Peptides against a protein of PDB entry 4N3Y. Designs and how they scored, part 19

Target 1, 83 residues: chain A of PDB entry 4N3Y
Amino acid sequence: ETRDQVKKLQLMLRQANDQLEKTMKDKQELEDFIKQSSEDSSHQISALVLRAQASEILLEELQQGLSQAKRDVQEQMAVLMQS

## One batch from the design tools (peptide; aimed at target 1 E56, target 1 (a further copy) L58 E61)

Design b2_p16_5_s4 (made by RFdiffusion4, then SolubleMPNN; from b2_p16_5, 6 letters changed)
Fold by OpenDDE base, seed 3:
Structure b2_p16_5_s4 (fold): chain B 83 residues (1-83), chain C 83 residues (1-83), chain A 16 residues (1-16)
Amino acid sequence: as target 1 above (83 residues)
Amino acid sequence: as target 1 above (83 residues)
Amino acid sequence: LDELLERAEELRAELS
């Protein structure tokens, strides 16, 4: 019956629309997640890079300190030997 | 006493070297973490982008299907009214 | 002392 076919198609159309709306929502959520994840990762990486750079500076200072300390020790040892 | 001073400086030098080694290790771990985190994020983002693109294609197909279904329903209703 | 400095330089070279 044509009337029954029309009603069936109307139901199918409603179901398709529901699926469309759901998929549109899911797509938007994924796009938002990608954006947020990228921002979070960028912030984390930047913070870690800064920390690494601070460590590099500390290493350079320590190397300089060690070299100076070595020289000072050698000088003091020379004085000791002369005593 | 100069001898005591020398021994003190030697201890300080050893302690400084220990700190240097520790800091170098920490720096390397941070650099490795940054690299790994960036790679992981890149992979995740790429996967999500592909998923979003797939959803876009599905949405386009659904829109086309809905338009066609609407036309079909209208045609069937016209036939029904002529009966 | 020389050994300590050498060790530090080796580690730095490995990191760089």
Scores: peptide ipSAE 0.069, ipTM 0.456, DockQ to the pose 0.015
OpenDDE base, seeds 1, 2, 4, 5: peptide ipSAE 0.068, 0.064, 0.068, 0.067; ipTM 0.439, 0.457, 0.461, 0.441

Design b2_p16_6_s1 (made by RFdiffusion4, then SolubleMPNN; its pose is not in this set)
Fold by OpenDDE base, seed 4:
Structure b2_p16_6_s1 (fold): chain B 83 residues (1-83), chain C 83 residues (1-83), chain A 16 residues (1-16)
Amino acid sequence: as target 1 above (83 residues)
Amino acid sequence: as target 1 above (83 residues)
Amino acid sequence: DLLERLQALEQRLAEL
């Protein structure tokens, strides 16, 4: 009977070990996925932010150009009105 | 000639304004995309973290179970060796 | 390593 108990516990131990191994693997895969996803997202967002900053620079340049053009037109109109 | 210069500048101004509007739209779309992507990624990562935490709990339970099983087996083996 | 120790125990039990 004691031997049977040992055999039973041995089986339980094997089953538990198998389950532990499986769960450890699953956990590791999940952690790796989270890490990878986070890094990828961070890189993508950073790239997009840089692109947005480039757009901001272009917008500022265009605004400055428009302001200058407006001034130039006003000056030319003044000359035209005087002649 | 001055009148022609004014007309030219008016055209340039319109073209610049059109480009400005386009660039402003593109910038806004990019900002919206970044915001949406960041939120989606954050939610996904949070969900995955919660899942990982659940796995950690299960692992701890399994480890405790295995430790107990090991102790039980060792005890039974000791009894067997004595008999 | 816990798994290695458990495997060693399992092997010892199998020898009984």
Scores: peptide ipSAE 0.082, ipTM 0.426, DockQ to the pose 0.013
OpenDDE base, seeds 1, 2, 3, 5: peptide ipSAE 0.057, 0.052, 0.052, 0.055; ipTM 0.414, 0.428, 0.413, 0.454

Design b2_p16_6_s2 (made by RFdiffusion4, then SolubleMPNN; its pose is not in this set)
Fold by OpenDDE base, seed 1:
Structure b2_p16_6_s2 (fold): chain B 83 residues (1-83), chain C 83 residues (1-83), chain A 16 residues (1-16)
Amino acid sequence: as target 1 above (83 residues)
Amino acid sequence: as target 1 above (83 residues)
Amino acid sequence: DLLARLEASERRLAEL
């Protein structure tokens, strides 16, 4: 019966649209999550990179200082040996 | 005419289902992206943390070495002054 | 499954 088919199809259409709306909402939430997560990760990584860079600079300075100190000690020992 | 209504509703239902399928696919792709991105970010952050920790340890070692070298130089100067 | 139900509906309509 065609009338019954119309009613059935209308119901199915409503169900499909309801599911579509729900899925669209879920998708939007995922997009928002991705955006927020990406920003957070980017900030964290940037902070870590800066810290690493600062540490590397300090490492180089300390290495140079240690090398210089070693040379100074050697020079003083040479003076002591001569005296 | 009821038959025409049935045809129209069937078309609308097909369109709704097509859109639903597309949206579901998009959602799945986003979920996959989130998973992959999360793993990548986690690995990158972990690597940076390990590098930072290694640098910090080396900094401490170099600081101690520099301090010791300074003490050694001072001791040698004291010996030189006594001789 | 809406798609399966739609296909069934289309088959029924084709019989009219």
Scores: peptide ipSAE 0.166, ipTM 0.482, DockQ to the pose 0.006
OpenDDE base, seeds 2, 3, 4, 5: peptide ipSAE 0.082, 0.085, 0.094, 0.162; ipTM 0.428, 0.469, 0.471, 0.478; seeds 3, 4 fail the geometry check

Design b2_p16_6_s3 (made by RFdiffusion4, then SolubleMPNN; its pose is not in this set)
Fold by OpenDDE base, seed 1:
Structure b2_p16_6_s3 (fold): chain B 83 residues (1-83), chain C 83 residues (1-83), chain A 16 residues (1-16)
Amino acid sequence: as target 1 above (83 residues)
Amino acid sequence: as target 1 above (83 residues)
Amino acid sequence: DLEARLQALEQRLAAL
């Protein structure tokens, strides 16, 4: 009876350790995944932010250019009307 | 002797199960973190993509407007030189 | 590492 109990407990202990090892491995894989995913997302977001900022600068320049062009046309027309 | 072995195995089994539960909890927390982090990053990236696309459309419109304005000025000058 | 310690104890118990 006691011998059977010892054998049963030994089996249960081995099973528990096997499950523990598997779970620890899974945890490590998730930690590695989080680290890699965070780095990848950070790079992607940074690239998109830079692209957006560059586009915003270009938009401002084009808007200013358009406004200036309009003013230049108006000035030319005024000069012609005075001649 | 066998009784002592049973008691020792029971203690080891309890310790193994406690560690297993802790590790399983940690794994679950990491899974939840990955899920939340992925959703947050996805939303942020999507928003930045939409912003970039909107800016690109606006840039195209402004460039076309600038080009047209330049052509209009050139045409006006040509007409004036012919008069 | 608890797992390593448990394995060592299992081996020791098996030798009894």
Scores: peptide ipSAE 0.125, ipTM 0.474, DockQ to the pose 0.006
OpenDDE base, seeds 2, 3, 4, 5: peptide ipSAE 0.053, 0.041, 0.052, 0.118; ipTM 0.414, 0.438, 0.446, 0.468

Design b2_p16_6_s4 (made by RFdiffusion4, then SolubleMPNN; failed a check: too like the target's own chain; its pose is not in this set)
Amino acid sequence: SLEERLQASERRLAEL

Design b2_p16_7 (made by RFdiffusion4; failed a check: the pose's geometry)
Pose (drawn by RFdiffusion4):
Structure b2_p16_7 (pose): chain A 83 residues (1-83), chain B 83 residues (1-83), chain P 16 residues (1-16)
Amino acid sequence: as target 1 above (83 residues)
Amino acid sequence: as target 1 above (83 residues)
Amino acid sequence: ELEERLEEAQQLLDEL
């Protein structure tokens, strides 16, 4: 039946076009997510740079501490030996 | 000509359903791109994290070793003083 | 020995 069929096909076409719009919206959200995922990995690298910096500072302090300890042991030994 | 109209709507519905199939395929490609990109970046970052925490545990033990080294040398000074 | 371990720690930080 040609009349009922036109109405059914119009309903189906509307539903297919609504579904197409929603799927395009989803694609857009995925494209945005690629971008956000990239910014998140960058922020992870920044946190890693912070850890490296704290470590470099600590290592430097330990190097200085070893030097100071050598110097003052050298003086203590020099006196102990001047006897 | 509701019969010609029916033929037209059938063509339009076929075109819409083909477009929906293609857009769904595109979405899948984006989800796959996201997954591959995340796997890659995680590999790189998990490697940087492993190196950072190794530096950290070692430097911690070096703080301990420095104190201990100073104590050892001090005991040596105490023995050298018994003379 | 402590100097060797500090050198090792430096090499690990330079590799970063």

Design b2_p16_7_s1 (made by RFdiffusion4, then SolubleMPNN; from b2_p16_7, 6 letters changed; failed a check: the pose's geometry)
Amino acid sequence: SLEARLAEARALLDSL

Design b2_p16_7_s2 (made by RFdiffusion4, then SolubleMPNN; from b2_p16_7, 5 letters changed; failed a check: the pose's geometry)
Amino acid sequence: SLEERLEQARQLLESL

Design b2_p16_7_s3 (made by RFdiffusion4, then SolubleMPNN; from b2_p16_7, 5 letters changed; failed a check: the pose's geometry)
Amino acid sequence: SLEERLAEARRLLDSL

Design b2_p16_7_s4 (made by RFdiffusion4, then SolubleMPNN; from b2_p16_7, 6 letters changed; failed a check: the pose's geometry)
Amino acid sequence: SLEQRLAEARALLDSL

Design b2_p16_8 (made by RFdiffusion4)
Pose (drawn by RFdiffusion4):
Order: sequence, then C-alpha cells, then structure tokens
Structure b2_p16_8 (pose): chain A 83 residues (1-83), chain B 83 residues (1-83), chain P 16 residues (1-16)
Amino acid sequence: as target 1 above (83 residues)
Amino acid sequence: as target 1 above (83 residues)
Amino acid sequence: ETLEERLEEAQELLEE
C-alpha cells in the first residue's frame, strides 16, 4: 500500500538521518580525544623531566660530598702523619 | 505519484544507510588509531619511567654508600691513631 | 675509589 508505505519510509529516513548525525558527533569526539591523548603523553614527559632534574641535583650533591670527604681526610691524615 | 515518491524514498534510504555504514567504518578507524597511538606512546614512556626509577634507587643506595664510606675511612683513622 | 667509580657509573646512566 502506497500511502502507508510512504509514511513508514519517511519515519525510517528520519531515524537513519538522526543516527547519522549522532555517529558524526561520535567521530568528532574521537578526533578530539586523539588530541587530548597526545597532550596527556606530553604532560607525562614533563613529569619525567622533573624526576631527571631532581636526580641530577642529588647526584651533584653526592659528588660534592665525596670531594669534601676526601679533602678533609687528607688534612686529618696529614696531621696524624706530622707526628 | 505516491508510487514514484516511494521509489525516491527507497533510494534516499539506501543512500542514508550506505552513508551510515561508511561513517561507522570511519569511527572504527579512529578508535583503532587511538589504540595504536596509545600503545606506541606507552612503550616509549614506560621505557623512560624504568630508566628514571633505576637512577632513583641507585642514587638512594649511593647516599647510603657515601655515609658508609665515610664511616669505613673514619675507622681507618681510628686505627692509624693507635700509633 | 669504589664509591667514585659507582658515582661515575651513576652519572653515565643519567647522561644516557
């Protein structure tokens, strides 16, 4: 029946077009997510740079501490030997 | 001509359903791109994290080793002083 | 000397 059929096909076309709009919305959200995911990996690398900096500072302090310890042991030994 | 109209609506519905199928395929490609990109970046970052925590545990043990080295040398000074 | 060698190795590890 041509009349009832036109109405059914119009309903189906509306539903298909609403579904198409939603799926396009989803695509857009995925595209944005690619961007946000990229930024999050970058922030992870910054946290890693902070860890490297704290480590470089600590290593430097330990190097200085070893030098100082050698120097003052040299003096202590020199006196202990002047006897 | 509700019959010609029906034929037209059937064509429009076929075109919409073909568009929906294609857009769904595109969404899948985006989800796959996200997954591949996250896996890659995680591999890189997990590697940088492993290197950072190895530097950290080592430098921690070196703080200990420095104190211990100073104590060892001090005991040597105590023995050298028994003369 | 052992402690100095370990600090040098730690520095080389941070430079990598």

Design b2_p16_8_s1 (made by RFdiffusion4, then SolubleMPNN; from b2_p16_8, 6 letters changed)
Fold by OpenDDE base, seed 1:
Structure b2_p16_8_s1 (fold): chain B 83 residues (1-83), chain C 83 residues (1-83), chain A 16 residues (1-16)
Amino acid sequence: as target 1 above (83 residues)
Amino acid sequence: as target 1 above (83 residues)
Amino acid sequence: SELEARLEEARRLLAE
């Protein structure tokens, strides 16, 4: 009868809304996780990039130093050969 | 009356279920996004770490080369001073 | 949100 139908539909509606609320909460948590994870990853990658850049600069300096040292050695050897 | 109440509840139930289905789909898409993004970030970070390590090794080699070059120069200068 | 409002309305109706 209609009364029982109403009660059944009310129950189904409550259950649907409960599940909906739970699912919405889960979705929100995932969104928050994505946001936080993205920020963390971005910062970490940026830090690694900066470190790589610092190493690159140091590499260039050392290469220049090595090249200069080789030139100095060659010059001294030339002088030595003349003496 | 009860008949109208039934119709109203049926409508609300349909709407709730429709929204639930949509929210579930959105949640699934977020989960998929998180999975893919996490994998991509992990690979990228790993690549940067490897690059940093390679640079570090090269730095060490260049430092050793520079030190050796300096020693060689000093030795040649000593010989030159004796001649 | 619209969804929250609808949920609240549903809860209200169920409480009546």
Scores: peptide ipSAE 0.108, ipTM 0.422, DockQ to the pose 0.006
OpenDDE base, seeds 2, 3, 4, 5: peptide ipSAE 0.060, 0.057, 0.054, 0.061; ipTM 0.443, 0.489, 0.485, 0.435; seed 3 fails the geometry check

Design b2_p16_8_s2 (made by RFdiffusion4, then SolubleMPNN; from b2_p16_8, 6 letters changed)
Fold by OpenDDE base, seed 1:
Structure b2_p16_8_s2 (fold): chain B 83 residues (1-83), chain C 83 residues (1-83), chain A 16 residues (1-16)
Amino acid sequence: as target 1 above (83 residues)
Amino acid sequence: as target 1 above (83 residues)
Amino acid sequence: DELEARLEEAREALEA
């Protein structure tokens, strides 16, 4: 009967719409999560990059200082051997 | 007429199902993206952390070396002043 | 997936 078919289709339509709404909500939550996670990761990575760069600069400075100190010691040793 | 109403509801149901399927696909793609992005970020962060730690260890070693070099120079200067 | 199953059920019902 067409009347029964109408009621069945109405029910199925309601069910489909309910599922659609739920799925849309889930999708939105995932989008929000992605956005927040991306921002957090970006900040963390940037901070680590800056720290690494600062450490590298200090390493170069210390290497130069150590090299100079070694040269100074060698020069003093030469003076001692001469006197 | 009920017959026309049946056809209308069938069309609406098809539209709802089409939209639902599309939304489900989008949701799945987001889930896949989140999984992949999380793995990539984790690897990148871990690599940066290891690099930073290695740099910090090397910094400490160089600092100790520089300090020792300074002490050695001072000792040699003392020897020179004594002779 | 439950949602996919329900979608398939709805499609089958429309084709009947």
Scores: peptide ipSAE 0.109, ipTM 0.431, DockQ to the pose 0.006
OpenDDE base, seeds 2, 3, 4, 5: peptide ipSAE 0.060, 0.061, 0.082, 0.105; ipTM 0.447, 0.487, 0.458, 0.425; seeds 2, 3 fail the geometry check

Design b2_p16_8_s3 (made by RFdiffusion4, then SolubleMPNN; from b2_p16_8, 5 letters changed)
Fold by OpenDDE base, seed 5:
Structure b2_p16_8_s3 (fold): chain B 83 residues (1-83), chain C 83 residues (1-83), chain A 16 residues (1-16)
Amino acid sequence: as target 1 above (83 residues)
Amino acid sequence: as target 1 above (83 residues)
Amino acid sequence: SELEERLQEARELLAE
């Protein structure tokens, strides 16, 4: 009968709304998690990039120093051979 | 009347279910995004860490080489001064 | 899922 159908529909509506509310909450939590995770990852990646860049600069400086030192040694060896 | 109430409740139920379905879909998309993003970030971070480690090793090697070169130069200079 | 099942039941009810 119609009355029974009304009650059934009311129950189903309540259940649907309850689930919707829960799902919306879960969605919000996921959004918050994504935001935080993305920020953390971005910061970490940026820090690592900066470290890598610093290392590259240092490598270049050391390479230049090494090259210069080798040249200096060669020059001194040449002097020794001439004397 | 009861018939009108039934129709109203049916409409509301449809609307609630539609919203629920949409929200569930959105939630799933977010979950998928989180998973993919996390994997990508993890891989990128790992790669950067490996690069940093490689750079550190190279720096150490260059530092040792530079130190050795300096010692060699000093030795040669000492020889020159003694001669 | 259970939720999907319930939604399907609701859809079926609305189709009556």
Scores: peptide ipSAE 0.107, ipTM 0.423, DockQ to the pose 0.006
OpenDDE base, seeds 1, 2, 3, 4: peptide ipSAE 0.123, 0.063, 0.047, 0.060; ipTM 0.421, 0.445, 0.486, 0.443; seeds 1, 4 fail the geometry check

Design b2_p16_8_s4 (made by RFdiffusion4, then SolubleMPNN; from b2_p16_8, 6 letters changed; failed a check: too like the target's own chain)
Amino acid sequence: SDLEARLQAARELLEE

## One batch from the design tools (peptide; aimed at target 1 Q63, target 1 (a further copy) V73)

Design b2_p17_1_s1 (made by RFdiffusion4, then SolubleMPNN; failed a check: too like the target's own chain; its pose is not in this set)
Amino acid sequence: RIEELQQGLSQLKEEVM

Design b2_p17_1_s2 (made by RFdiffusion4, then SolubleMPNN; failed a check: too like the target's own chain; its pose is not in this set)
Amino acid sequence: RIQELQQGLSQLKAEVM

Design b2_p17_1_s3 (made by RFdiffusion4, then SolubleMPNN; failed a check: too like the target's own chain; its pose is not in this set)
Amino acid sequence: SVQELQQGLSQLKAQVM

Design b2_p17_1_s4 (made by RFdiffusion4, then SolubleMPNN; failed a check: too like the target's own chain; its pose is not in this set)
Amino acid sequence: KVEELQQGLSQLKAEVM

Design b2_p17_2 (made by RFdiffusion4; failed a check: too like the target's own chain)
Pose (drawn by RFdiffusion4):
Structure b2_p17_2 (pose): chain A 83 residues (1-83), chain B 83 residues (1-83), chain P 17 residues (1-17)
Amino acid sequence: as target 1 above (83 residues)
Amino acid sequence: as target 1 above (83 residues)
Amino acid sequence: SEILIEELQQGLSQFKR
């Protein structure tokens, strides 16, 4: 039946076009997510740089501590030997 | 001509459903791109994290080793002083 | 930094000797 059929096809076309709009909305959200995901990996690298800095500072202090310890032991040994 | 109209709507519905299929395929490609990008970046970053925590545990033990080294050398000074 | 850690470990050994 040509009249009922036109109405059914119009309903289906409307539903298909609504579904197309939503799926395009989803694509857009995925494209934005690619971007956000990229920024999150970057922030992880910044946290890693912070860890490297704290470690470089600690290592430096330990190097200085070893030097100082050697120097003072040298003086202590020099006195103990002046006897 | 509600019959020509029906044929037109059937064509439009076929075109919409083909467009929906293609856009759904595109979405899938984006979800796959996100997954591949995340796996890659995680590999790189998990590697940088493993290096950072190895540096940290080692430097911690070196703080201990420095104190211990100073103590060992002090005991040597105590023995050298028994003379 | 790994070279510096190695030198620091060698220095500690030498300092104990």

Design b2_p17_2_s1 (made by RFdiffusion4, then SolubleMPNN; from b2_p17_2, 6 letters changed; failed a check: too like the target's own chain)
Amino acid sequence: MEERIEELQQGLREFKA

Design b2_p17_2_s2 (made by RFdiffusion4, then SolubleMPNN; from b2_p17_2, 9 letters changed; failed a check: too like the target's own chain)
Amino acid sequence: MEQRLQELQQGLRDFRA

Design b2_p17_2_s3 (made by RFdiffusion4, then SolubleMPNN; from b2_p17_2, 8 letters changed; failed a check: too like the target's own chain)
Amino acid sequence: MEQRLQELQQGLQEFKA

Design b2_p17_2_s4 (made by RFdiffusion4, then SolubleMPNN; from b2_p17_2, 7 letters changed; failed a check: too like the target's own chain)
Amino acid sequence: MEQRVEELQQGLEEFKA

Design b2_p17_3 (made by RFdiffusion4; failed a check: too like the target's own chain)
Pose (drawn by RFdiffusion4):
Structure b2_p17_3 (pose): chain A 83 residues (1-83), chain B 83 residues (1-83), chain P 17 residues (1-17)
Amino acid sequence: as target 1 above (83 residues)
Amino acid sequence: as target 1 above (83 residues)
Amino acid sequence: ASEILIEELQQGLSQFR
């Protein structure tokens, strides 16, 4: 039946076009997510740089500590030996 | 001509449903791109994290080793002083 | 460079003992 059929096809076309709009919205959200996922990884690298800096500072202090310890032991040994 | 109209709507519905199928395929490609990009970046970052925590545990033990080394040398000074 | 520095620091501690 040609009249009822036109109405049914119009309803289906509307539903298909609404569905297409939503799926395009989803694509857009995924494209934005690719960008946000990239940024989050960058921030993780920054946190890693902070850890590396704290470690370089600690290592430097330990190097200085070893030098200081050697120097003062050298003086203590020099006195103990002047006897 | 509600019959010519029906044929037109059937064509339009076929075109919409083909478009929906293609856009759904595109969405899938984006989800796959996201997954692949995340796996890759995770690999790189998990590697940088492993290096960072290794540096940290080691430097911690070196703080301990420095104190212990100073103590050992002090005991040596105590023995050298028994003379 | 930091790994070399850690090795040198470990050697120094050994020599210092």

Design b2_p17_3_s1 (made by RFdiffusion4, then SolubleMPNN; from b2_p17_3, 9 letters changed; failed a check: too like the target's own chain)
Amino acid sequence: SMEQRLEELQQGLEELK

Design b2_p17_3_s2 (made by RFdiffusion4, then SolubleMPNN; from b2_p17_3, 8 letters changed; failed a check: too like the target's own chain)
Amino acid sequence: SMEERLRELQQGLEEFR

Design b2_p17_3_s3 (made by RFdiffusion4, then SolubleMPNN; from b2_p17_3, 9 letters changed; failed a check: too like the target's own chain)
Amino acid sequence: SMEQRLQELQQGLEELR

Design b2_p17_3_s4 (made by RFdiffusion4, then SolubleMPNN; from b2_p17_3, 8 letters changed; failed a check: too like the target's own chain)
Amino acid sequence: SMEQRLEELQQGLEELR

Design b2_p17_4 (made by RFdiffusion4)
Pose (drawn by RFdiffusion4):
Structure b2_p17_4 (pose): chain A 83 residues (1-83), chain B 83 residues (1-83), chain P 17 residues (1-17)
Amino acid sequence: as target 1 above (83 residues)
Amino acid sequence: as target 1 above (83 residues)
Amino acid sequence: TAFDEFETKLKEAEALL
C-alpha cells in the first residue's frame, strides 16, 4: 500500500538521519579525544622532567658531600701525622 | 505519484544507510587510532619511568653509602689515633 | 679506599642521568 508505505519510509528516513547525526557527533568526540590524549602524555613527560631535576640536584649534593668529606679527612690525617 | 515518491524514498533510505555504515567504519578507525597512539606513547613513557625510578632508588642508597663511608673512614681515624 | 670506591659509585650513578 502506497500511502502507508510512504509514511513508514519517511519515519525510517528520519530515524536514519538522526542516527547519522549522532554518529557524526561521536566521531567529533573521538577526534577531540585524540587531542586530549596527546596533551595528557605531554603532562606525563613534564612530571618526568621534574623527577630528573630532583635527582640531578641530589646527585650534585652527594658529589659535594664526598668532596667535603675527603678534604676534611685529609686535614685530620695531616694533623694526626704531624705528630 | 505516491508510487514514484516511494521509489525516491527507498533510494534516499539506501543512501542514508550507506552513509551511516561508512561513518560507523570511520568511527572504528578513530577508536583504533586512539588505541594504537596510546599503546605507543605508553611504551615510551613506561621506559622513561623505569629509568627515573632506578635513578631514584640508587641515589637513595648512595645517601646511605655516603654516611656509611664516612663512618668507615672515621673508624680508621680512631685506629690511626691509637698510636 | 672507601672514598675512592664510593666515588666510583657516584660516577656510575651520574652516567644513568

Design b2_p17_4_s1 (made by RFdiffusion4, then SolubleMPNN; from b2_p17_4, 8 letters changed)
Fold by OpenDDE base, seed 1:
Structure b2_p17_4_s1 (fold): chain B 83 residues (1-83), chain C 83 residues (1-83), chain A 17 residues (1-17)
Amino acid sequence: as target 1 above (83 residues)
Amino acid sequence: as target 1 above (83 residues)
Amino acid sequence: SVLDELEERLREAAALL
């Protein structure tokens, strides 16, 4: 009886160790995935932020240019009408 | 002797199970972190894409407006010079 | 590692049976 119990416990311990090793490997793979995914997302987000900022700058420049062009034309028309 | 071996194996089995449980918990926490991080990144990226698209549309409209304004002014000047 | 230690101790226990 005791001998059979020892053999059963040895088998259970081996099974537990096998599962532990597998789980540790899975954990490491997840850590690697998190690291890689975080780096990829960080690069993508940074690129999109830079693109958005560049577009905002161009928008402001175009708005200012449009406003200035309108003013310049109005001034030129006033000069032509008076001359 | 055999009885002592059974007791020792029982202790080792408990220790292995404790470590397995801890590792399984850590794995689950990493899976949850990956899921949450992926969702957060997806939302952030989608928002930035929409912002970039909105800025592009506005840029195109402003460019067209500026070009049209320049043409309108040139036409008005031509009319004034001929009259 | 703890796993290696458990395997070694398990082998030692088996040798005594």
Scores: peptide ipSAE 0.118, ipTM 0.403, DockQ to the pose 0.005
OpenDDE base, seeds 2, 3, 4, 5: peptide ipSAE 0.067, 0.058, 0.063, 0.058; ipTM 0.431, 0.459, 0.458, 0.458

Design b2_p17_4_s2 (made by RFdiffusion4, then SolubleMPNN; from b2_p17_4, 10 letters changed)
Fold by OpenDDE base, seed 1:
Order: structure tokens, then C-alpha cells, then sequence
Structure b2_p17_4_s2 (fold): chain B 83 residues (1-83), chain C 83 residues (1-83), chain A 17 residues (1-17)
């Protein structure tokens, strides 16, 4: 009977629409999660990069100081040997 | 006394070298951590992107099905009205 | 440099979407 078929198809249409809405929501949630995760990771990595750069600056300062200290020791030893 | 001064400077040099080695190690650990974190984040985000794409494909299929179902319902209603 | 490479990889990760 055509009437019954129409009612069945209308129900199927509602079910399909519900699934569509759910899938759209799920997609949006995934995209939002990806965006947030990317931003969080970016901030974290950027902060760590800055820390690494600070360590590099300190390393350069220490290297310079070490080189100077070595020269100073050598100079003092030379003075000692000449006295 | 110059000899005492030399010994003091040698100690300072050793201390500076120890600090240098520690800083170099710390820098390396930071860089390794950043690298690993970046790779992990990249893989995670890529996986989530693929999941989002799968949801999009499903969404498109549902939209097509919904459109067809709507047409079918309309056709059946027309048949009903003509009978 | 290693730091520059890490920054580039970060940018690549940001470009996944």
C-alpha cells in the first residue's frame, strides 16, 4: 500500500537527517579538537624553543668565559715562570 | 703569591668547564624533547585529520542519501495522490 | 640549525588543517 510506503520513507528520511546532524556535529568537534591541539602544541614547542635559545646564549657566555679564564691562567703561569 | 693565584684560577677553569658541559647537555636534551614532541604532535594531528576526512565522506554520503530519499518520498506521495 | 629545523617542523604541523 502506497500510504504505508510513504510513511516508511518519511521515517527513513528522519533517521537519515538525524544521522546527518550527528555526523556534522562530530566533524565539527574533530576540527575544533585538531585546532586546539595544534595551538597548544605550537605554544608548548615555541616556549621550549625559547628555553633552548636561552641555554644557547648561556653556553656562548660560558665558552667565552672559559676561553678568557684559560688565557688568564696561561698568563699567570708565564709570570710565575719568569719570577 | 702568584702560585696560589694560578691554582685558584685553575680551579675556576674546571668549574667553568663543568658548567659548560652541563649546559651543553641540557641544551641537547631540550632539542631532543622538542623534536620528539613535534613529531608526536604531527602524527597525532595527521591521524585526527584523516578521521575528520572520513567523517566528511560519510557526511557527503548521508547528504546524497537524504536528497534521494526526499525525492522518493515526493514521488510516492504523487503516486498516492493520483491513485 | 637544529632550532630552525624544529621551528619548520612546527610550522608543518600547523599546516595539517
Amino acid sequence: as target 1 above (83 residues)
Amino acid sequence: as target 1 above (83 residues)
Amino acid sequence: SVLEELEERLEEARSLL
Scores: peptide ipSAE 0.071, ipTM 0.455, DockQ to the pose 0.035
OpenDDE base, seeds 2, 3, 4, 5: peptide ipSAE 0.046, 0.046, 0.067, 0.049; ipTM 0.397, 0.447, 0.456, 0.437; seed 4 fails the geometry check

Design b2_p17_4_s3 (made by RFdiffusion4, then SolubleMPNN; from b2_p17_4, 11 letters changed)
Fold by OpenDDE base, seed 4:
Structure b2_p17_4_s3 (fold): chain B 83 residues (1-83), chain C 83 residues (1-83), chain A 17 residues (1-17)
Amino acid sequence: as target 1 above (83 residues)
Amino acid sequence: as target 1 above (83 residues)
Amino acid sequence: SVLEELEQRLEELRSLL
């Protein structure tokens, strides 16, 4: 019966629509998660990069300090040997 | 006394060197962590992007299916009204 | 430098989407 067929098709259409809506929601949630994950990682890595840069500056300062200290020790040793 | 000054400076030099070595180690560990974090995040995000793309394809298919189903229902309704 | 490489990788990560 055509009437029965129509009712069946209407049900199938509703089910398909429900599936579409669900899939759209799932996709949106996934996109939001990706965005948030990317932003969080970006911020974390940026903070770590800044820390690494600070460490690099400190290393340069320490190296300079070591070089100066070495020179100072050598100078004092020279004075000592002359006395 | 110059001799005492030399000994003091030698100690300071050793302490500075120890600090330098520690800082170098810390910097290396930080760089390694940043590298690993970046790689892990990149892979994770790439995987999620692929999943989102798959979802997009599914959505397109569902939309086409819905359009066809709608047309089929409309056709059957027309037949019903003619009978 | 290593830091420059990390900064570049970070930028690439930010632009993945």
Scores: peptide ipSAE 0.070, ipTM 0.463, DockQ to the pose 0.034
OpenDDE base, seeds 1, 2, 3, 5: peptide ipSAE 0.063, 0.066, 0.066, 0.066; ipTM 0.472, 0.461, 0.460, 0.469

